# Peptides against a protein of PDB entry 5EIB: the designs that were tried, part 352

Target 1, 366 residues: chain A of PDB entry 5EIB
Amino acid sequence: VDLEPGTMDSVRSGPFGQIFRPDNFVFGQSGAGNNWAKGHYTEGAELVDSVLDVVRKESESCDCLQGFQLTHSLGGGTGSGMGTLLISKIREEYPDRIMNTFSVMPSPKVSDTVVEPYNATLSVHQLVENTDETYCIDNEALYDICFRTLKLTTPTYGDLNHLVSATMSGVTTCLRFPGQLNADLRKLAVNMVPFPRLHFFMPGFAPLTSRGSQQYRALTVPELTQQMFDSKNMMAACDPRHGRYLTVAAIFRGRMSMKEVDEQMLNVQNKNSSYFVEWIPNNVKTAVCDIPPRGLKMSATFIGNSTAIQELFKRISEQFTAMFRRKAFLHWYTGEGMDEMEFTEAESNMNDLVSEYQQYQDATAD
Target 2, 366 residues: chain A of PDB entry 5EIB as posed
Amino acid sequence: VDLEPGTMDSVRSGPFGQIFRPDNFVFGQSGAGNNWAKGHYTEGAELVDSVLDVVRKESESCDCLQGFQLTHSLGGGTGSGMGTLLISKIREEYPDRIMNTFSVMPSPKVSDTVVEPYNATLSVHQLVENTDETYSIDNEALYDICFRTLKLTTPTYGDLNHLVSATMSGVTTCLRFPGQLNADLRKLAVNMVPFPRLHFFMPGFAPLTSRGSQQYRALTVPELTQQMFDSKNMMAACDPRHGRYLTVAAIFRGRMSMKEVDEQMLNVQNKNSSYFVEWIPNNVKTAVCDIPPRGLKMSATFIGNSTAIQELFKRISEQFTAMFRRKAFLHWYTGEGMDEMEFTEAESNMNDLVSEYQQYQDATAD

## One batch from the design tools (peptide; made by RFdiffusion4, then SolubleMPNN)

Design b2_p30_4_s4 (from b2_p30_4, 11 letters changed)
Fold by OpenDDE base, seed 5:
Structure b2_p30_4_s4 (fold): chain B 366 residues (1-366), chain A 30 residues (1-30)
Amino acid sequence: as target 1 above (366 residues)
Amino acid sequence: LTPEEIAAMSEEERKALVEELRRAREAAAR
């Protein structure tokens, strides 16, 4: 789905464009102009019914509908505004189904769109209320991984999207292969979400290796485990050492010893025990799938629910507050039928979420 | 329960609450 036709043409002309049904391409003509309110109240509102018709048709064709998965950017107008409108409408129609998102957070290092803090804050407000599970994929973190770890001098959107794709493939492994831990979206929520509002995850993928170092890297369970828990490997721009893990899932892929995986997972928990909450027993889950990713002998995917995610929301909130106090660009949003009060409500709810994470972090302090 | 109320609990009370909530989610998932 997009409010611009050019994106659909790019997908159709791509190497995998034929995998999707032509009738499932829903697009507008005018775009959102990087404005959340255009995505949510005007251009997106005109298109949402046609998207819902496709969603209903695909849902009816499912043997067992678990829920919905949305991939969107919170910096742009379409992904943020129309994406959150779609989440709201799907939640209204399917209140008993899981809403899962891959939410791409904006970064000043990647985009020059000045209103991204507004779009992100307005989106987070909707995600807090209307999603059950949200993978936070931060363009800041992706850029830093590309530059520091992958040794890319000038990271491109293609490089960032490759990391997103690898992460999405990793976290969905248990959903795609039978007999795994977290085999459905609801079981994932049971294991990962101890409190309903605390459903924002830090994903990570290993191995991440520069092209020049690929030939020298041994793919071992210890190295995968070490990289997976490294703060520099997180796809969200927060340091897990500044917070506490509420829950963790580790998904290993490839032919490996379950015993070795269990030993390394126990070792990493023991070494990092100060970074876990003590009052959530058995909060680390491990799965092993014998089927490796394409082109790799083995991989590990990390899913962390950590109070350190508040660093991401604080960054957005600071940028939002600096713009909103100046009333910068507000007329672009109010002109699309948005109330200025919605900005204040969104800011308040995001700040409340930050406070909640901090309180749970402090609850483990002696 | 508010986060403040949970933060004010003992570790044992928090463990019990989390386990209760987990069991409730598991029951709803069946």
Scores: peptide ipSAE 0.357, ipTM 0.879, DockQ to the pose 0.013
Fold by OpenDDE base, seed 2:
Structure b2_p30_4_s4 (fold): chain B 366 residues (1-366), chain A 30 residues (1-30)
Amino acid sequence: as target 1 above (366 residues)
Amino acid sequence: LTPEEIAAMSEEERKALVEELRRAREAAAR
């Protein structure tokens, strides 16, 4: 789905364009112009019914519909505005199905679009209320990984998207292969989401290795375990050492000893015990899939629900507040039918979420 | 329960609450 036709042509002409039914390509003509309100109230609202018709048709063809997965950006107008409109409409029609998202957070290092903080804040407000599971993929973190870890001098969108695809493949491993922990979206939510509003995850992937170092690096379970818990490997721009893990899932792929995995997972928890909450029993889950990812002998994927995610929301909130106090570009949104009150409500809800994470972080055994 | 109320609980009370909520989610998933 897109409000611009050019993106659909790119997907159709791509190496996997033929895997999608032609009738499932729904697109507009005018685009959202990086405006959440155009995506949510005008251009997106004109297109949403045609998307819902396709969603219904595909849902009816499912033998067992678990839920929905949306991949979208929060900086642009289509992914943010129309994406959250779709989430709302799907939630209304399918209230008993899981809503899962891969939400790409904007970064000033990657995009020069000045209104991204508005689009992100308005989107986060919708995600708090209408999703069950949200993977936070931060363009800031992806850029830093490409530059610092992968040693790419000028990271491209292709380089960032490679990290996203590896991460998405990792976190969906248990859904795609039988006999795994978290074999469905609902079981994942049961294990990862202790409180309904606290459903934002920090993904991570290992191994991450520069092209120059790939030839010299042995892939071992201890190295994968250490790297996947390293703050520099998080796909969200927050330091887990500044917060506490509520829940963690680790997904290992490849031929390895389950005993060695369990030993290393226990060791990393014990070494980092101060970074876990004590009041959530059995809050670390481990899965092993014998099938490695393409091109690797083994990998590990990390899913963290951490109170440190508040750093990501604080960054967006600070940028939002700096623009909103000046009423910068507000007329672009209000001219599409938005009320200025919706900005204040979205900011308030995101700040409440930050406060909730902080309170759970500070909840210690007295 | 508000986050403030949960933060004010003892560790044992929070553990019990989390387990209750987990059981409720598991029951709703069946």
Scores: peptide ipSAE 0.348, ipTM 0.880, DockQ to the pose 0.013
Fold by OpenDDE base, seed 1:
Structure b2_p30_4_s4 (fold): chain B 366 residues (1-366), chain A 30 residues (1-30)
Amino acid sequence: as target 1 above (366 residues)
Amino acid sequence: LTPEEIAAMSEEERKALVEELRRAREAAAR
């Protein structure tokens, strides 16, 4: 789905364009112009019913509908505005189904789109209320991984999207292969979301290796485990050492010893015990899938629910506040039928979320 | 319960609450 036709043509012409049904391509003509309000109230609102018709049709064809997975950006107008409109409408129609998102967070290191903080804040407000699980994929973190870890001098959107795709493949492993931990979206939510509003995850992937070093690296369970818990490998731009994990899931892929995985997972938890809340029992879950990802002998994917995610929201909030105090570009949103009060409500709700994470972080053992 | 109320609980009370919430989510998942 997009409000721009050119993106759909790019998908159709791509190496996997044929895997999508032609009738499942729903697109507008005008785009959102990086305006959340265009995506949510005008251009997106005109298209949403056509998307919902496709969603209904595909949902009816499912033998067992678990829920929905949305992949969208929060910096743009379509992914943010129309994406959150779709989430709201789908939640209204399917209140008993899991709403899962892969939400790409904006970064000034990657995009110069000045209104990204507005679009992101307005989106986060909707995601807090209407999603069950949100993977926070931060373009800042992806850029830093590409530059620092992968040794890419000038990271491209292609490089970032490669990390996104690897992460998405990793976190969905348990959904795609039988007999795994978190075998469905609801079970994932049960294990990962102790409190309903605290459903924002930091994903991570291992191995991440520069092209020049790939030939020299032996992939081992200890190395995967170490890299997976390294703050530099988080796909969200926050340091887990500045917070505490509420819950963690680790998904290993490839032929490996379950015993070795369990030993390494225990070791990493013990080494990082100060970075876990002690009042959530059995908050680390591990899965092993014998089927490796394409082109790798083994991998590990990390899903962290950490209070450190507040750093990401604080960054967005600070950028939002700096713009909103100046009333910069507000007329672009209000001109699309949005109320200025919605900015204040969105800011408030995101700040409340930050405060909630901080309070749970400060909740120590007596 | 507010985060402040949870923060004011003992570790044992927080553990019990989390387990209760987990059971509730598991029940709702059926």
Scores: peptide ipSAE 0.324, ipTM 0.862, DockQ to the pose 0.013
Fold by OpenDDE base, seed 3:
Structure b2_p30_4_s4 (fold): chain B 366 residues (1-366), chain A 30 residues (1-30)
Amino acid sequence: as target 1 above (366 residues)
Amino acid sequence: LTPEEIAAMSEEERKALVEELRRAREAAAR
């Protein structure tokens, strides 16, 4: 789905364009112009019914519908505005189904779109209320991984999207292969979301190796375990050492010893015990799938629910506040039918979420 | 319960609450 036809043409011309049904390509003509309000109230509102018709048709064809998965950017107008409209409409129609998102957070290092803080804040407000599970993928973190870890001098959107794809493949492994822990979206939510509003995850993928170092890197369970818990490997721009993990899931792929995985997972928890809350028992879940990803002998995917995610929301909030106090570009949003009060409500809800994470971070054992 | 009320609980009370909430989520999934 897009408000621009060009994205659909790129998907159709791609190596996998033929795997999608032609009738499932829904697109507009005018685009959102990087405006959340245009995506949510005008251009997106005109297209949403056509998308919902496709969603209904595909849902009816499912033998066992678990829920929905959306991949979108929070910096643009389409992914943020229309994406959150679609989430809201799907939630209204399917209140008993899981809403899962991969939400790409904007960064000034990657995009020159000045209104990204507005689009992100307005989107986060919707995600807090209408999603069950949100993987926070920060363009800043992706850029830093590409530059520092992968040794790419000039990271491209293609390079960033490769990391996103690897992560998405990793976190969905348990859904695609039978007999795994978190074999459905609801079980994942039960294990990962201790409190309803605290459903924002930091993902990570291992191995991440530069092209020049690939031949020298041993893929071992200890090395994968160490890398997935490394702060530099997080795909959200927050340091897990500045917070505490509420819950963690680790998904290993490839032929490895379950005993070795359990030993390494226990060791990393013990070494990092200060970075876990002590009042959520059995808060680390591990799964092993014998089928490696394409081109790798083994991999590990990390899912962290950490109070450190507040750093991401604080960054967005600070940028939002700096713009909103100046009333910068507000007329672009109000002209599309938004009330200025919606900005204040979104800011308030995001600040409340930050406060909630901080309170749980400060909750100590007696 | 507010986050402040939860933060003010004993470790045992917080553990009990988390387990209660987990059971509620599991029951709602059926």
Scores: peptide ipSAE 0.321, ipTM 0.868, DockQ to the pose 0.013

Design b2_p30_5_s1 (from b2_p30_5, 24 letters changed)
Fold by OpenDDE base, seed 4:
Structure b2_p30_5_s1 (fold): chain B 366 residues (1-366), chain A 30 residues (1-30)
Amino acid sequence: as target 1 above (366 residues)
Amino acid sequence: SEREERRRRAREEAEERKRREEEEREREEE
């Protein structure tokens, strides 16, 4: 789905364009112009019914519908505005199904789009209420990984999208291969989301591989385990050491000893015990899939529900507040049918979410 | 205009959804 036809033509003409049904390409003509309100109230609202018709058709063809997965950006107008409209409309029609998202967080290091803090804040407000689980893929973190870890002097969208693809492949491993931990979206939510509003995940991946780099083919289970818990391997720009893990899932891929994995996972938990909440028992889950990622002998994917994710929301909130206090560009949104109160409500709900994460960070076992 | 009517409908639907979500949240807290 896109409000611009050129994106769909790029996907259709791509190496995997043939895996998608032609009738499942729904696109507009006008785009959202990086405006959430155009995505949510105007241009996106014109297209949403056509998307819902496709969603219904595909849902009816499923033997067992678990839920929905949306991949979108929160900085643009289409992914943010129309994406959140679509989430809400699907939630209304399928209230008993899991809503899962891969939400790409904006960064000034990656995009010069000045209104991204508005689009992100308005989107997070919708995601808090209408999703069951959200993978926070932060362009800030992806840029920093590309620049600092992968030593790319000028990170490209191609480099960032490679990390996104590796992460998405990692976190979906258990859904794609039978007999794994979190084999369905509902089990993932039950294991990872102890509190309904606190459903924002910090993903991580090891080994971090650049395009054309084969260097990491020799990683061991100890090295994978250490890298997976390293803040530098997190796809969200927060330090886990500044918060506490509510829940963790670790997904290992490749031929390895389950015993060695369990020993290393126990060792890393013991070393980092101060960064876990003590009042959620058995909050670390581990899976091993014998099938490695393409081009790697082994990998580890991390899914963390951490109170440190508040650092990401604080960054967006600070940027939002600095613009909103000046009423910068508000007329672009209000002119599309938004109320100025929706900005204040979105800011409030995101600040409440930050406060909730802080409360659970400071909570001790009685 | 057709555009203004679509904006109004989308806003009314968003307000009605928020109200339902608030009513559901109030029922879960009771």
Scores: peptide ipSAE 0.016, ipTM 0.419, DockQ to the pose 0.029
Fold by OpenDDE base, seed 2:
Structure b2_p30_5_s1 (fold): chain B 366 residues (1-366), chain A 30 residues (1-30)
Amino acid sequence: as target 1 above (366 residues)
Amino acid sequence: SEREERRRRAREEAEERKRREEEEREREEE
């Protein structure tokens, strides 16, 4: 789905365009122009019914519908505005199904789009209410990984998207292979989400290795375990050491000893015990899939529900507040039918979410 | 205190989550 036809033509003409049904390409003509209100109330609202018709048709063809997965950006008008409209409409029609998102957070280091803080804040408000699970993929963290860890002098969107695709492949491993822990979206939600509003995850991937050093690194279970808990491997721009893990899932891929995995997972928990809440029993889940990712002997994917995620929301809130106090570009949103009240409600709900994370962080301090 | 009430609520919700995990596991064994 896109409000720009050129994006759909690029996917359709691409090397994998033939794996999608032609009728499942739903697109607009005008685009959202990086405006959430155009995505949510005007251009997106005109297209949403055509998307819902496709969603219904695909849902009716499913023997057991678990839920929905959306991949979108929160900086652009289509991914943010139309994406959250689509989430709301799907939630209204399928209230008992899991809503899962891969939400790409904007960063000034990657995009100069001035209105990204508005689009992100308005989107986070919708995600708090209408999603069950949200993987926070932060463009700032992706850029920092590419530059610092991968030693890319000029990170491209292709380099960032490679990290996103590796992460998405990692977190969906249990859904794609039988006999795994968290084999469905509902089990993942039960294991990862102790509190309904606190459903924002920090994903991480190992190994992350520069092209020049890949040939010299042994891949071992201890190295994977250490690297996936390293703050530098988090795909969200927050430090887990500034918060506490409510829940963690670790997904190992490749041929390895389950005993060695369990020993290393116990060791990393014991070493980092101060960064976990003590009052959630069995809050670390481990899965092992014998099938490695393409081009690797083994990998580990991390999913963290941490109170440190509040650093990401605080960054967006600070940028939002600095623009909104000046009423900068506000007329672009109000001209599409938005009220100023929707901005204050979205800011309030995101600040409440930050306060809730801080509350649970402080509740575990004796 | 507000802190003790938060800790109580967090424990109650964690126990309820654990109960749901046990009920789902029992349904998979049937």
Scores: peptide ipSAE 0.005, ipTM 0.256, DockQ to the pose 0.010; fails the geometry check
Fold by OpenDDE base, seed 1:
Structure b2_p30_5_s1 (fold): chain B 366 residues (1-366), chain A 30 residues (1-30)
Amino acid sequence: as target 1 above (366 residues)
Amino acid sequence: SEREERRRRAREEAEERKRREEEEREREEE
């Protein structure tokens, strides 16, 4: 789905364009112009019914519908505005189904879109209420990984999207292969989300290796375990050491010893015990899938529900507040039918979310 | 215009969703 036809043509011409039904390509003509309000209230609202018709048709064809997965950007107008409109409308029609998102967070390092803080804040407000699980994929973290870890001098959107795809493939491993931990979206939510509003995940992937060092790197369970817990491998721009893990899932892929995985997972928890909440029992889950990802012997994917994710929301909030106090570009949104109150409500809800994460960070076992 | 009517409806639907979410929160706090 897009409000611009060119994106759909790119998907159709891509190596996987044939896996999608032609009738499932729903697109507009006008775009959202990086305006959340155009995505949510105008251009997106004109297209949403056509998307919902496709969603219904595909849902009816499912033997067992678990839920929905949306991949979107929070910086743009389509992914943010229309994406959150779709989430809301799908939630209304399917209230008993899991809503899962891969939400790409904006970064000034990657995009020159001045209004991204508005689009992100307005989107986060919707995601807090209308999603059950949100993987926070931060363009800032992706850029830093590409530059620092992968040794790419000038990271491209292609390089960032490669990390996104690897992460998405990793976190969905349990859903795609029978007999795994978190084999359905609901079990994932139960294991990862102890508090309904605190459903924002910090994903991570290992191995992350520069092209020049790939040939010299051994892939071992200890190395994968160490890397997936390293802050430098997190796909969200927050330091897990500044917070506490509420819950963790680790998904290993490839031929390895389950015993060795369990030993390394215990060792990393013990070494990092101060970064876990003590009052959530069995808050670390581990899965092993014998099928490696394409081109790797083994990998590990990390999913963290950490109170450190508040750093990401604080960054967005600070940028939002600095713009909103000046009423900068506000007329672009109000001209699409929004009220200034919707901005204040979105800011408030995001600040409340930050406060909730802080409360649970400071909580001790009774 | 049809666009202004859609904007009005989208706003009214958003306000009604918000009201329902507030009423649900009030019921969860009781």
Scores: peptide ipSAE 0.021, ipTM 0.461, DockQ to the pose 0.029
Fold by OpenDDE base, seed 3:
Structure b2_p30_5_s1 (fold): chain B 366 residues (1-366), chain A 30 residues (1-30)
Amino acid sequence: as target 1 above (366 residues)
Amino acid sequence: SEREERRRRAREEAEERKRREEEEREREEE
């Protein structure tokens, strides 16, 4: 789904374009022009019914529909505005189904789109209310991983999207292979989301290895475990050491000892015990899938529900507030039928979310 | 909902803009 035809043609011409049904390509003509309100109220609102018809058709073809997975950017107008409109409409029609998102957070290090703070804030307001699980993929963190860890001098969107794809493949492993922990989206939500509003995850993937060192790196369970819990390996631009983990899931892939995995997972929890909440029992879940990812002998995927994720929301809020106080570009949104009050409501709800994370960070066992 | 009413109004305004742009284009072709 896109509001721009050219993006759809790029997907169709891509190496995997043929895996998608032609009838499932829904696209607009005018684009969103990086405006959330165009995506949400005008251009996106014209297209959403056609997308919902495809969603219904594909849902009816499922023997057991668990829920929905959306991948979108929060910086643009289509992914943010139309994506959150679609989430809202799917939630209205399928209230008992899990809504899972891979939400790419904007960063001024990656994009010069001046209105990204508005699009992100307005999107987060929708995601708080209408998703059950949101993987926060921060373009800043992806850029920093590419530059610092992968040793890419000039990271491209292709390099960033490779990390996103690896992460998505990792977190969906349990859904694709039988007999795993978190084998369905609802079990994942039960294990990862102790409080309904606190459903924003910090993902991570190991191994992350530069092309120059890839041939020399032994992949071991200890190294995967260590890298997976490293603050520099997080796909969200927050430091887990500045908060506490409410819940964690670790998904190992490849031929390895379950005993060794359990030992390393216990060791990393004990070493980092100050970074976990003490009042949520058994808050770390581990899964092992014997099937490695393509091109790797083994991998680990991290899913963290951490109060440190408030740093990501604070960054967006600060940027939003600095623009909104100046009423910068507001006429682009209000001219698409949006009310100025919706900006204030979105800002308030995001600040409330930050306050909720802080409250649970400061909470002690009674 | 107030939101659906805002969407309806925004769509009606977008359709009316598009109609005006078509009417202006037709007048420029005449």
Scores: peptide ipSAE 0.023, ipTM 0.474, DockQ to the pose 0.236

